# Designs tried in a protein design run: peptides against a protein of PDB entry 2Q3Z. Part 147

Target 1, 272 residues: chain A of PDB entry 2Q3Z
Amino acid sequence: YVLTQQGFIYQGSAKFIKNIPWNFGQFEDGILDICLILLDVNPKFLKNAGRDCSRRSSPVYVGRVVSGMVNCNDDQGVLLGRWDNNYGDGVSPMSWIGSVDILRRWKNHGCQRVKYGQCWVFAAVACTVLRCLGIPTRVVTNYNSAHDQNSNLLIEYFRNEFGEIQGDKSEMIWNFHCWVESWMTRPDLQPGYEGWQALDPTPQEKSEGTYCCGPVPVRAIKEGDLSTKYDAPFVFAEVNADVVDWIQQDDGSVHKSINRSLIVGLKISTKS
Target 2, 254 residues: chain A of PDB entry 2Q3Z as posed
Amino acid sequence: YVLTQQGFIYQGSAKFIKNIPWNFGQFQDGILDICLILLDVNPKFLKNAGRDCSRRSSPVYVGRVGSGMVNCNDDQGVLLGRWDNNYGDGVSPMSWIGSVDILRRWKNHGCQRVKYGQCWVFAAVACTVLRCLGIPTRVVTNYNSAHDSNLLIEYFRNSEMIWNFHCWVESWMTRPDLQPGYEGWQALDPTPQEKSEGTYCCGPVPVRAIKEGDLSTKYDAPFVFAEVNADVVDWIQKSINRSLIVGLKISTKS

## One batch from the design tools (peptide; made by RFdiffusion4, then SolubleMPNN)

Design b2_p23_4_s3 (from b2_p23_4, 7 letters changed)
Fold by OpenDDE base, seed 4:
Order: structure tokens, then sequence, then C-alpha cells
Structure b2_p23_4_s3 (fold): chain B 272 residues (1-272), chain A 23 residues (1-23)
């Protein structure tokens, strides 16, 4: 989880699982230096360098910083996400074969955001950075991954009498989503939450005002302890949300239906 | 390969085009 530089990332759908090879390259020349630059341009460092540096011994702190800095939202982060299939002014997310080129491009262009990433690209870059910093990390893929936007642990679809989705369609389930899990102790939590911590560098929801996510103990998610820092409800929903269809009839009545055909969450953790 | 793209489930129009994007 620290020494392995080559691996696979799972993609596709629950029914059609795919994988791609990925070069994490955490030991390639200059990559560690780039990771240090990433830390030195983070908003917390810019605000108070001494305080930021004093906290870099904490994998909890560093993990949270990295989750925020891998995306370019709110800061000079590494990657710009794009999901609309318009990649002509950059590199298609599908074109990347490793983290090294991305990080080098970022650094070589004065820490300008690299275009473009999607979840696995974000996760892979985060994995590289965290490994560089000595934090055991793996990429995780979750099929039928929910994105709960209103923190109710539900994915809610509003449908008409014909079953057609209505409204803003903000609630969604990804065919797949990738994030990382990092091994760390959690001295900031009650005993028992050491181990794998979920971190999500894909900009989905703001956490304490920044597009970052985690770390949250995988154990807490598994046990349904949503009180644990950070972002437990969101991560829990990614893997456990129930799907609810609100079916509006022509008379204005609304029927609540649990959608049992769409099962949220099928998590696969990579070995490397 | 478009088959590896991350896409929302069920948020496509009648032509199969994506109609919603992540925020």
Amino acid sequence: as target 1 above (272 residues)
Amino acid sequence: DEATLQVPIGLHDENGNQIALPP
C-alpha cells in the first residue's frame, strides 16, 4: 500500500466490472517534491504556515488536506473535474494511465489545474500523494455509488405517474465511484476506529466549506456510526443509501415507494 | 473508451444522453 507503484483501478458498472492499469509512481523522480509543493500551496499553509506545518505529522490532517488539494475546487489543487464529455481543451479523463504525468503537469505549469479528471483520476492521484507522504493508501471502487446531496441518507427520485424523473435531478447514483482508503490511527476519535479511513478527493460536497471528504473510519461506516469525523453521513450514503421514488399522480397526490431494484453500494478495495 | 466514464444512473433522456451532471 506504500511500496507498490503499479496497480489496477476498477471501473464500469456493477454488471460489467472493468479495470485499468494505473501507474501510481510514488517513487518516481520528483514526485515527492511535487507532493510537498501540494502541501505548501494548500489554503491552510497560506493562511498560517506554522500551524499547517505543525499539523503535518497527523495523517488525519494531511489526509484531509490532500483530499481537498487533489481537486482544484477552492484552491490551487491538481485536477479539474469534468463529466459532460467535452474534453477538447484538455486531456480526456480516460486518457490518463498514471498519476505521475498529472502531477508533473500540475507542477510544471505553476500549479495550474490539470484538465481533466473524474473519480478514478482523483482517487489515483490522491493515492499517489498519500503514499508519497508515507500513508498506506488504496483506491476503492464503489458500484452504484450514491451521491446524497441533502444528508438524509436517501437517494430520492421524483417521478411522474409514468415513472419519468422530474425536478432538478440533483440526487444521483453513479455507475461507479472511486475514492481512497488510508490506514491511520484516529487519536481524535474514541478508541477502536484505527485502520482504514475513507477519503474522497472528488469534489462532490463541501465539508466545512471546502470540497474535501474524510477521513472517516471504514469501521464507523460499516457499523453505522454517523457521528464520527469526518463526513460519515455522506460516505455512509455512498454505500448504503436507500432509494426512494416519490411518484406524483395527476391529482397531485404523492406516493412514496422504496426502489428495491436499485441497490446502492458494491465496494471493491484494491490490493494495490 | 466511454464505457469507463463515470456517469449518473438513470439520468438520461430518451436518446440516452446524460441530462444531469454532478455539481
Scores: peptide ipSAE 0.271, ipTM 0.725, DockQ to the pose 0.322
Fold by OpenDDE base, seed 2:
Structure b2_p23_4_s3 (fold): chain B 272 residues (1-272), chain A 23 residues (1-23)
Amino acid sequence: as target 1 above (272 residues)
Amino acid sequence: DEATLQVPIGLHDENGNQIALPP
C-alpha cells in the first residue's frame, strides 16, 4: 500500500462499475517535499508550529490534517472541488491521470488551490500524501454514497402529491464517492479499533469547524459504533443511510416512505 | 468522458423510473 505508485480507481455506478488508471507517484522527485510543505502550511502549524510538529508522529493527527489540507476549503489546501461541469477556467477533474501534476501545480503556484477536483481526485491526492508520509493507504469507492447533512442517518426527500420535489434539496446520494482508508493504531480509542481507518478529503461536511473527515475505524462503522472519533455518524451514513421519501398531500398530511429501491452503500476497497 | 463524473442520483421506483430528482 505504501510502495504501489500506479493503480486503479473505481468509478461509475453500482450497476456499471468502471475504473481509471491513476499514477499516485509518491516516490517521484520532489513529491515528498511537497507533502511536507502541505503539513507546514496547515492551519494548526500556522497557529502553533511547535505543537503541530510534536504531533506529526501520530498517524491519527497527520491523517486528519491531510484530510483537511487536500481540499482548499478553510485553508491553503490543494484542490478546489467543482461538480457543475463548468471547468473552463481550470482543468477538468476527468483530465487528471495522477497526483504528481496536481501536487506540483499546487506548490509551483505558491500553494494556490488547483482547479478542479472531484471525489476520486481528492482521494487519490490524499492517498499519495499519506503514502509519502509512511501511512499505508488505499483508495476506496462507495457506490450510492449518501451525504447526510443533518446527522440523522437519513437521506430525506420531500415531494408533493404530484411527485414534485419540495423544500431544501441539500440531502443527496452520489452515484459513487471515493475516500481513503489508512492503516494505523488507535491509542486514542478503546482497544480493538486498530487497522483500517476511513479518511475523507472531499469537502462535504465540517468536522470540528474544518472540512475534513476521520480517521474513523472501519470496524466501528461495520459494528455501528457511532461514538468513535472521528466523524463516525457521517461515515456510517455514507454507507448505511436510510432513504426516506416524504410525500405531502394537499391537506397538509405527510406520508413517510422508506425507499428500498435504492440501497445506500456498496464499498469497494482497492487491494494494491 | 462524462460518464466518469461524480453526480447526484435521484430516487427510483422498483421499475427503475425516477420518482425524485437529485438535489
Scores: peptide ipSAE 0.286, ipTM 0.702, DockQ to the pose 0.315
Fold by OpenDDE base, seed 1:
Structure b2_p23_4_s3 (fold): chain B 272 residues (1-272), chain A 23 residues (1-23)
Amino acid sequence: as target 1 above (272 residues)
Amino acid sequence: DEATLQVPIGLHDENGNQIALPP
């Protein structure tokens, strides 16, 4: 989880699982230096360098910083996400074969955001950075991954009498989503939450004002302890949300229907 | 395509590509 530089990332759908090869390249020339630059340009360092540096001994702190800095939202982070199939002014997310080129491009262009990434690209770069920093990390893929925007642990669709989805369709289920799990102790929590921690560098929701997510103990998600920092409700919903259809009838009445055909969450952990 | 791109279920074009940016 620290030493492996080559691996695979799972993609596709629950019904058709695929994978791509990925070069994490955490030991390639200059990559560690780039990871250190990433830490040195983070907002917390710029605000108070001494305080930031004093906290870098904590994998919890570093993991959260990396989660925020892999995306370019709110800071001088690495990647700009794009999902609308319009990549003509950059590099298609599908074109990347490893983290090294992305990190080098970012550094060589004065820490300018790299265009473009999607979830597996964000996760893979985060995995590289965390491994460089000595934190055992793996990429995780979750099929039928929910994006709960209002923290109610539901994916809610509004439908007309014909079953057509209404509104802005803000809540959604991804065919797949990737994030990382890192192995660390949690001295900031009660005993028993050491082990794998979920971190999500894809900019989906803000956590304490920054587009970052985690670390949250995988155990807490498994046991339904949603009070556990950080971002337990969001990560829990990604793998466990219920889907609800609100069906408006012609008479103005609304009917609640539980959608049992869309089962949220099928998580696969990688070896590398 | 849908096999390689992350897309919302039911919110993609005929090629499996997302047609709107996520929130």
Scores: peptide ipSAE 0.275, ipTM 0.719, DockQ to the pose 0.367
Fold by OpenDDE base, seed 3:
Structure b2_p23_4_s3 (fold): chain B 272 residues (1-272), chain A 23 residues (1-23)
Amino acid sequence: as target 1 above (272 residues)
Amino acid sequence: DEATLQVPIGLHDENGNQIALPP
């Protein structure tokens, strides 16, 4: 999880699982320097360099910083996400074969955001950076991955009488979603939460005002301890949310229906 | 290859095509 530079990332759907090869390349020339630059341009460093540097010995702190800095939301981060299949002014997310080229492009263009990424690209770059910084990390894929936007542990669809989805923003379930898990101690928590910690660098929801997610103990998610730092409810929902349909009738009445056909969450952890 | 794209499930247009939306 630190030494491996080549691996696979799982993609596709729950019914049709696929994978792609990926070069993480954490030991390639100049990559460590780029990771250090990433830390030196983060908002916390810019606000108070001394405080930021004093905390870099904590994988909890570093993990959270990396989660925020791999995406370019709110900061001078690495990647810009795009999901509309219009990539003509950049590189298609599907074209990337490794993290090294992305990181080099970011650095060589004055830490300007690289176009474009989707979840596996964000996760892979985060994995590279964390491994480079000595934090054991793996990419995780979750099929039928929920994106809870209102922190109620539900995915809610609003529908008309014909079953058509209504509303400006509907909550979503991704066919798949990728994030990372990092191995670390959690001295900031009660004993027993050492081990794998989920971190999500894909910009989905803000955590304490920044597009970042985690670290949260995988154990806490498994046990349903939603009070655990950081972002336990969101990560829990990604793998455990229930789906609800709100059906509006012509008379203005609304009927609540539990959608039992759509099952959220099928997590696969990589071995490399 | 659409099989490798991250897309929302359950959202389809009038043609039955899945709609890809950013988070």
Scores: peptide ipSAE 0.279, ipTM 0.711, DockQ to the pose 0.338

Design b2_p23_4_s4 (from b2_p23_4, 8 letters changed)
Fold by OpenDDE base, seed 4:
Structure b2_p23_4_s4 (fold): chain B 272 residues (1-272), chain A 23 residues (1-23)
Amino acid sequence: as target 1 above (272 residues)
Amino acid sequence: DEATQQVPIGLHDEEGRQISNPP
C-alpha cells in the first residue's frame, strides 16, 4: 500500500466489472517533490504556513488537504473533473494510464489544473500523493455508488406514472465511483476507529466549505456511526443509501415507493 | 470509451452506460 507502484483500478458496472492497469508511480523521479509542492500551494499553507506545516505530521490533516487539492475546486488543485463526454480541449479521463503524467503536467504548467479527470483519476492521483507522503493508501471502487446531496441517506427519484424520471435532480447513483482508503490512527476520535479511513477527492460535495471528503473511519461507516468526522453521512450514503421513487400521478399527487431493484453499494478494495 | 466512463444511472440508463444528467 506504500511500496507498490503498479496496480489495477476497478471500473464498469456491478453487472460488468472491468479493471484497468494503473501506474501510481509514487517513487518515480520528482513525484515526491510535486507532492510537496501540492502541500505548499494548498490554501491552508498560503493562509498560515506555520500552522499548516505544524499539522503535516497528522495523516488526518494531510489526508483532508490532499482530498481537497487533488481536485482543482476552490484552489490550485491538480485535476478538473468533467463528465459530459466533451474532452476535446484536454485529455479524456479514460486516456490516463497513471498518476505520474498528471502530476508532472500539473507542476510543469505552474500548478495549472489538468484536464480532465473522473472519479478513478482523482482517486488514483490521491493514492499516489498519499503513498508518497508515507500514508498507506488503496483505491476503492463502489458500484451503484450513491451521491446524496441533501444528507437524508436517500437517493430520491421523481418519476411520472410511467416511471420516467422527471426534472433536473442532481441526486444520482453512479455506475461506479472510486475513492481512497488510507490507514491511519484517529487520535481525534474515540478509541477503536484507527485503521482504514475513507477519503474522496472527487469534487462531489463541500465539506466545511471545501470540496473535500474525509477521512472517515471505514469502521464507522460499517457500524452506522454517522457522528464521526469527517463526512460520515455522505460516505455512508455512497454505500448504503436507500432508493426512493416519488411517483407523480396524473392528478399531481405523489406516491412514495421504495425502489428495491437498485441496491446501492458494492465496494471492492484493491490489493495494491 | 463509455464502457469505462463514470456515468449516472437511474435517470437515463438503468445499466449505467449513458450520461443523462452529468454533474
Scores: peptide ipSAE 0.299, ipTM 0.708, DockQ to the pose 0.427
Fold by OpenDDE base, seed 3:
Structure b2_p23_4_s4 (fold): chain B 272 residues (1-272), chain A 23 residues (1-23)
Amino acid sequence: as target 1 above (272 residues)
Amino acid sequence: DEATQQVPIGLHDEEGRQISNPP
């Protein structure tokens, strides 16, 4: 989880699982230096360098910073996400074969955001950075992964009397979604939450005003402890959300229906 | 390619694969 430089990332769908090879390259020339630059340009460092540096001994703190800095939202982060199949002014997310080229491009262009990434690219870069910083980290893929926007642990679809989806489609289920899990102690929590911590660098929802997610103990998610920082409800929903259809009738009445055909969550953790 | 690209699922038509408000 720290020493392995090559691995696989799971993609596809729950019915058709695929994988791609990925070069994490955490020990390649200059990569550690780039990771340190990433820390030195983070908003917390820019706000108070002394405080930021004093906290870099904490994997919890560093993990949260990295989850925010791997995406370029809100800061001078590494990657810009794009999902609309229009990648002509950059590199297609599907074209990347490793983290090294991405990080080098970012640094060599003055910490300008790299175009483009999707979930596995974000996760893979985060994995590289965290491993560089000595934090054991693995990429995780979740099939039928929910993106809960309003923190109610539901994916809600609004439908007309004909069953057609209406309104905003901001809440969705991904065919797959990738994030990382990092091994760390949690001295900021009650005993027993040491171990794997979920971190999500894909900019999905803001946490404390920044597009970042975690760390949250995997154990807390498994046990349903949604009070555990950070972002337990969101991560819980990614793997456990129920799907609800709100069906509007022609008379204006609304009926709630549980959608049992859409099953959220099938998580696979990588071994390397 | 849906097999290698992250896309939304669970909607009735291809419009459901479009993110109206990407993050």
Scores: peptide ipSAE 0.296, ipTM 0.714, DockQ to the pose 0.321
Fold by OpenDDE base, seed 5:
Structure b2_p23_4_s4 (fold): chain B 272 residues (1-272), chain A 23 residues (1-23)
Amino acid sequence: as target 1 above (272 residues)
Amino acid sequence: DEATQQVPIGLHDEEGRQISNPP
């Protein structure tokens, strides 16, 4: 989880699982230095360098910083996300084969955001950075991954009588979503939550004002302890949200669709 | 290619290209 530089990332769908090879490259020349630059340009360091540095011995603190800095939202982070197939002014997310080129581009262009990433690119870069910093980390893929926008643990679709989706979808389910799990103790929590912690660097929802997510104990998610910091309800919803398909009629009546068979969540963890 | 890119379920074309931006 720290020493492996080559691995695979799972993609595709729940019914058709695929994978791609990925070069994490955490021990390649200059990569550790770039990871340290990432820490030195984070908003907390810029606000109070002494306080930030004093907390870098905590994998909980560092994990949360890295989660925020891998995306360029709110800061001088590494990657800009894009999902609309318009990649002509950058690099297609599907073109990347490793984290090293991304990190080098970011650093060499004065810490300007790299175009473009999607979930597995964010996760893979985060994995590289965390491994560089000595934190055991793996990439995780979740199929039928929910993005709960309103914190109700539901994904709601509205359709007309013809099955056509109505209105702008605020809530959604990804075919797949990737994040990372890092091994750490949790002295900031009650005993028993040491072990794998979920961290999500893809900018989905703000946590305490910043596009970051976690760390949250995988155990807390499995046991349904939604009070556990950080962001337990959101991560829980990614793997456990209930899906409701509503049929809206012209008379204003709403009823649940009978044929909804979509099940949220199928998580695969890797050893690489 | 749906197999190699992240897309909302039901909001992509036959090639797996997203037809709307995620939230």
Scores: peptide ipSAE 0.294, ipTM 0.705, DockQ to the pose 0.375
Fold by OpenDDE base, seed 1:
Structure b2_p23_4_s4 (fold): chain B 272 residues (1-272), chain A 23 residues (1-23)
Amino acid sequence: as target 1 above (272 residues)
Amino acid sequence: DEATQQVPIGLHDEEGRQISNPP
């Protein structure tokens, strides 16, 4: 999980699982230096360099910084996300074959955001950076991945009397979503939460005012401990949210129905 | 193409992520 430079990333859908080859390239020339630049341009370093540097011995701290810096939201981060199929003013997310070119482009253009990424691109770049920094990391894919916007652990659809979805409230499920899991101890938590920690660099929700997510123990998610920092409710919902339909009746009443046809969450972890 | 990109199968979010309609 540190030495492997080439691997595969899972994509597609739950019914049609696909994979692409990816060059993580953490040992290629100059990549470590770029990772160090990434740390040196993070908001916490710019605010107080001494404090930031003193905390870089903590994989918990570094993981959270990397989660925020792989996306360009709120900072001089690496990638700009785009999902509307309009990529003409940049590089299509689907065209990338590895992390190295992305990181080199970012550095060579004065830490200007690279256009464009989607979830697996964010995850793969984060994986490269974390591996460079000596943190064992793997990319994971979750099919039917929920994006809960209001932290109620539900994906809610509103429907009229004909069953047509109304657009007043929008929560979504991705066909797939990728993030990373990193192996670390958690001295900041009670014993037993060491091991794999979920980190999500795709800008979805703000955590403490910044587009970042995690680290949160995979064990906490599995056991339903939503009080565990960081961002346990959001990550839990990605893999476990219930889907609810609110159906308006002819008399104006609203009926709650659990949607059992949409099953959220099918997580696959890479072996290398 | 859609076979290799991330697409919503539910309602799109306020961040403008919209490729597919919910089922």
Scores: peptide ipSAE 0.297, ipTM 0.681, DockQ to the pose 0.275

Design b2_p23_5_s1 (from b2_p23_5 with H7D D13P F16L T17E S23E)
Fold by OpenDDE base, seed 3:
Structure b2_p23_5_s1 (fold): chain B 272 residues (1-272), chain A 23 residues (1-23)
Amino acid sequence: as target 1 above (272 residues)
Amino acid sequence: SEDEEFDEKYGEPIDLEGSVLPE
């Protein structure tokens, strides 16, 4: 994982899986230096450099910092997300073919946010940075990926008596979503949670006040242990949320229905 | 199928800037 510079990222839908080639390029010239700069401009370093540096030996700590710094929310991070098809003042997320150009642009423009990213771009850049820092990392794609906003492990839709969705969708399901898994020990947890840890650099929800996610043991997600730090309920919901329809009748009565046709979660790792 | 209908209705990324959450 650390040594792989070329790869593929899965995209599309559960029924029509696609992939794109991606140059991670963690060993290309200057990339390590850029990754170190990324650490040196993180909010924790700026607040207390000595404390931040003393913790950089922990892949748990570094992984969480990188998850936050790959997006530009809350900090001088790398990428600005955009999904509205208006990319004229930047680069379309679909145009990127590797992490190297993104990181170089970020650095060369004084650590200004690069326009623009979407989930696979965030994940791929995070993968590059983590690999560059010596943390084995892979990109993960989850089809029918849920975004739970209220931490109830449900995607809830309000419907009229005819089954039509009413109001704005606050919660959503992505056709696909990408994040990363990194291999690390978890000395901060009980034994047995070493191994793959999920990290999500796409700015979806705040974790402890910052747009970051993880690391959380993949094992904890598989076993349904939502008590483990970090962000286990959110990551669990991405792959396991139930969909609930609240059907309102004309008389004002509400019927709760489990939507069994909307299946959340089909996770594919780039490597086994 | 309902699954195909799901992909059409719910399978698109939301149109949000900078975050999937509104600021």
Scores: peptide ipSAE 0.021, ipTM 0.535, DockQ to the pose 0.107
Fold by OpenDDE base, seed 4:
Structure b2_p23_5_s1 (fold): chain B 272 residues (1-272), chain A 23 residues (1-23)
Amino acid sequence: as target 1 above (272 residues)
Amino acid sequence: SEDEEFDEKYGEPIDLEGSVLPE
């Protein structure tokens, strides 16, 4: 995982799985220096450099910092996300073929946000950075990936009597979503949670006031231990949310229906 | 802020790869 510079990222849909080649390039010239700059411009370093540096020996700490710094939300992070298909003032997320160009652009422009990223771009850049920092990391693709915004482990759709979705579509299911898993010990947790930890650099939800996610033990998610830091409920929902349709009738009555036709979560971990 | 605009647009159903599933 740390040594592989070229790989594939899975995309498409659960029914039609696709992949793209990706150059992670963690050992290319100057990439390590850029990763160190990324750490040195993070809000925690700016607030207290000594404290931040003292914690960089912790993959847990570094993973959480990287998760936050790969996106430009709340900081001088690397990528600006965009999903509206209007990329004329930047680079389309679909055009990227590797992390190296993104990181170099970020650095060369004075740590200005690179336009633009989506989930696989965020994940791939995070993977590069984490690998560069010596943390075994892989990109994960989850098909039918839920985005739970209200922490109830449900994706809720409000529908009228005709089945038309009403109201704010804040909660959603992605055809696919990408994040990373990093191998680390968890001395901050009870024994048995060492191993793969999920980290999500896509700015979906705030965690402790910043757009970051994880690390959370994959084991905790599998076992349903939602009390495990960090962000276990959110990551759990990504892979195992129930879909609920709230059907509102003309009389204002609401009927709850569980949509069993849509299965949330089909996770594929890269072996690269 | 740019972040607020991003947050407002984030989650809109779209028919693109990496977007929301079709209804």
Scores: peptide ipSAE 0.020, ipTM 0.553, DockQ to the pose 0.082
Fold by OpenDDE base, seed 1:
Structure b2_p23_5_s1 (fold): chain B 272 residues (1-272), chain A 23 residues (1-23)
Amino acid sequence: as target 1 above (272 residues)
Amino acid sequence: SEDEEFDEKYGEPIDLEGSVLPE
């Protein structure tokens, strides 16, 4: 994983899987230096450089910092997300072919946010940075990926008696979503949670006040251990949330129904 | 701010729309 500079990122939908080639380029000239700059501009370093530096030996700590710094929310992070198909004042997320150009642009413009990214771009840049820092990392694609906004492990739709969706939707499902998995030990957890850890650099929800996610053991997600730091409930919901329809009847009664037609989560991990 | 606009828009739920792919 650390040695792979070129790879593929899976996209599309569960029914129509696509992939794009991606240059991670972690060994290209100057990329490691840019990754170190990324660490040196993170909020924790700016607050207390000595404390931040003392913790950089922990891949758990570094992984969490990187997940926050790949997005520009809350900090001088790398990428600004945009999903409205209006990219005229930047670069379309679909135009990127590798992490190197993004990281170089970020550094060359004084650590100003690069416009624009979406999930696979965030994930790919995070993958490059983590690999540069010696952390084995791969990009993961999850089809029908849930975004639980209220921490109840459900995607909820409100419907009238005719089955029509009513009111403001508070939950969402991505056709696909990308994040990364990094290999590390978890000395901060009980034995057995070493191995692949999920990290999500796409700014979906705040974790401890910052748009970051993980690391959380993939094993914990598989076993349903939602008490495991970090952000186990959110990552669990991405791959396992139930879709619930709240059907309001004419008499004002509400019926809860599990929507079995919408299966959340089909995760594909890259082999390289 | 640009960040505020992003956060507001990102917070909008989407039904299986997700990330935009090139046509």
Scores: peptide ipSAE 0.042, ipTM 0.588, DockQ to the pose 0.067; fails the geometry check
Fold by OpenDDE base, seed 2:
Structure b2_p23_5_s1 (fold): chain B 272 residues (1-272), chain A 23 residues (1-23)
Amino acid sequence: as target 1 above (272 residues)
Amino acid sequence: SEDEEFDEKYGEPIDLEGSVLPE
């Protein structure tokens, strides 16, 4: 989880699992220096360098910073996300074969955002950075991954009497989503939450005002302890959200139906 | 801004479509 530079990232769908090769390249020349630059341009460092540096001994703190800095939202982060198939002014997310070129481009262009990333690109770059910083990390793929926007642990669809989706489809389910898990102790939590911690660098929701997510103990998610920092409800929903259909009838009545055809969550952790 | 445009596009729901995969 620290020494492996080449691996695979799982993609596709729950029914049709695919993978791509990826060069994490955490030991390639200059990559560690770029990871240190990433820390030195984070908003917390810019606000108070001494305080930020004093906290870099904490993998919890560093993990959260990296989660925020891998995306360019709200800061001088590495990657700009894009999902609309319009990549002509950059590099298609599907074209990347490793983290090294992305990180080098970011640094060489004065920490300007690299165009473009999607979930596996964000996760892979985060994995590289965390490994460079000595934090054991792996990429995780979750199939039928929910994006809960209102923290109710549900994906809600509004439908008419004919079952047609109505209104704004604000909440969504990904065919697959990628994030990282990092191994660390959690001295900031009650005993027993050491081990794998989920971190999500894809800019889905703001956490404490920044597009970042985690770290949250995988154990807490498994046990349903949503009180654990950071972002336990969001990560829980990614893997466990229920899908609910609100069906409006002609008379204005609304019927709640659990959509049992949409099963959220099938997590695969990599071995390298 | 690019960030505003990104946030608007990101917020659009995709029913089980998710990330774009290479064809």
Scores: peptide ipSAE 0.029, ipTM 0.558, DockQ to the pose 0.068

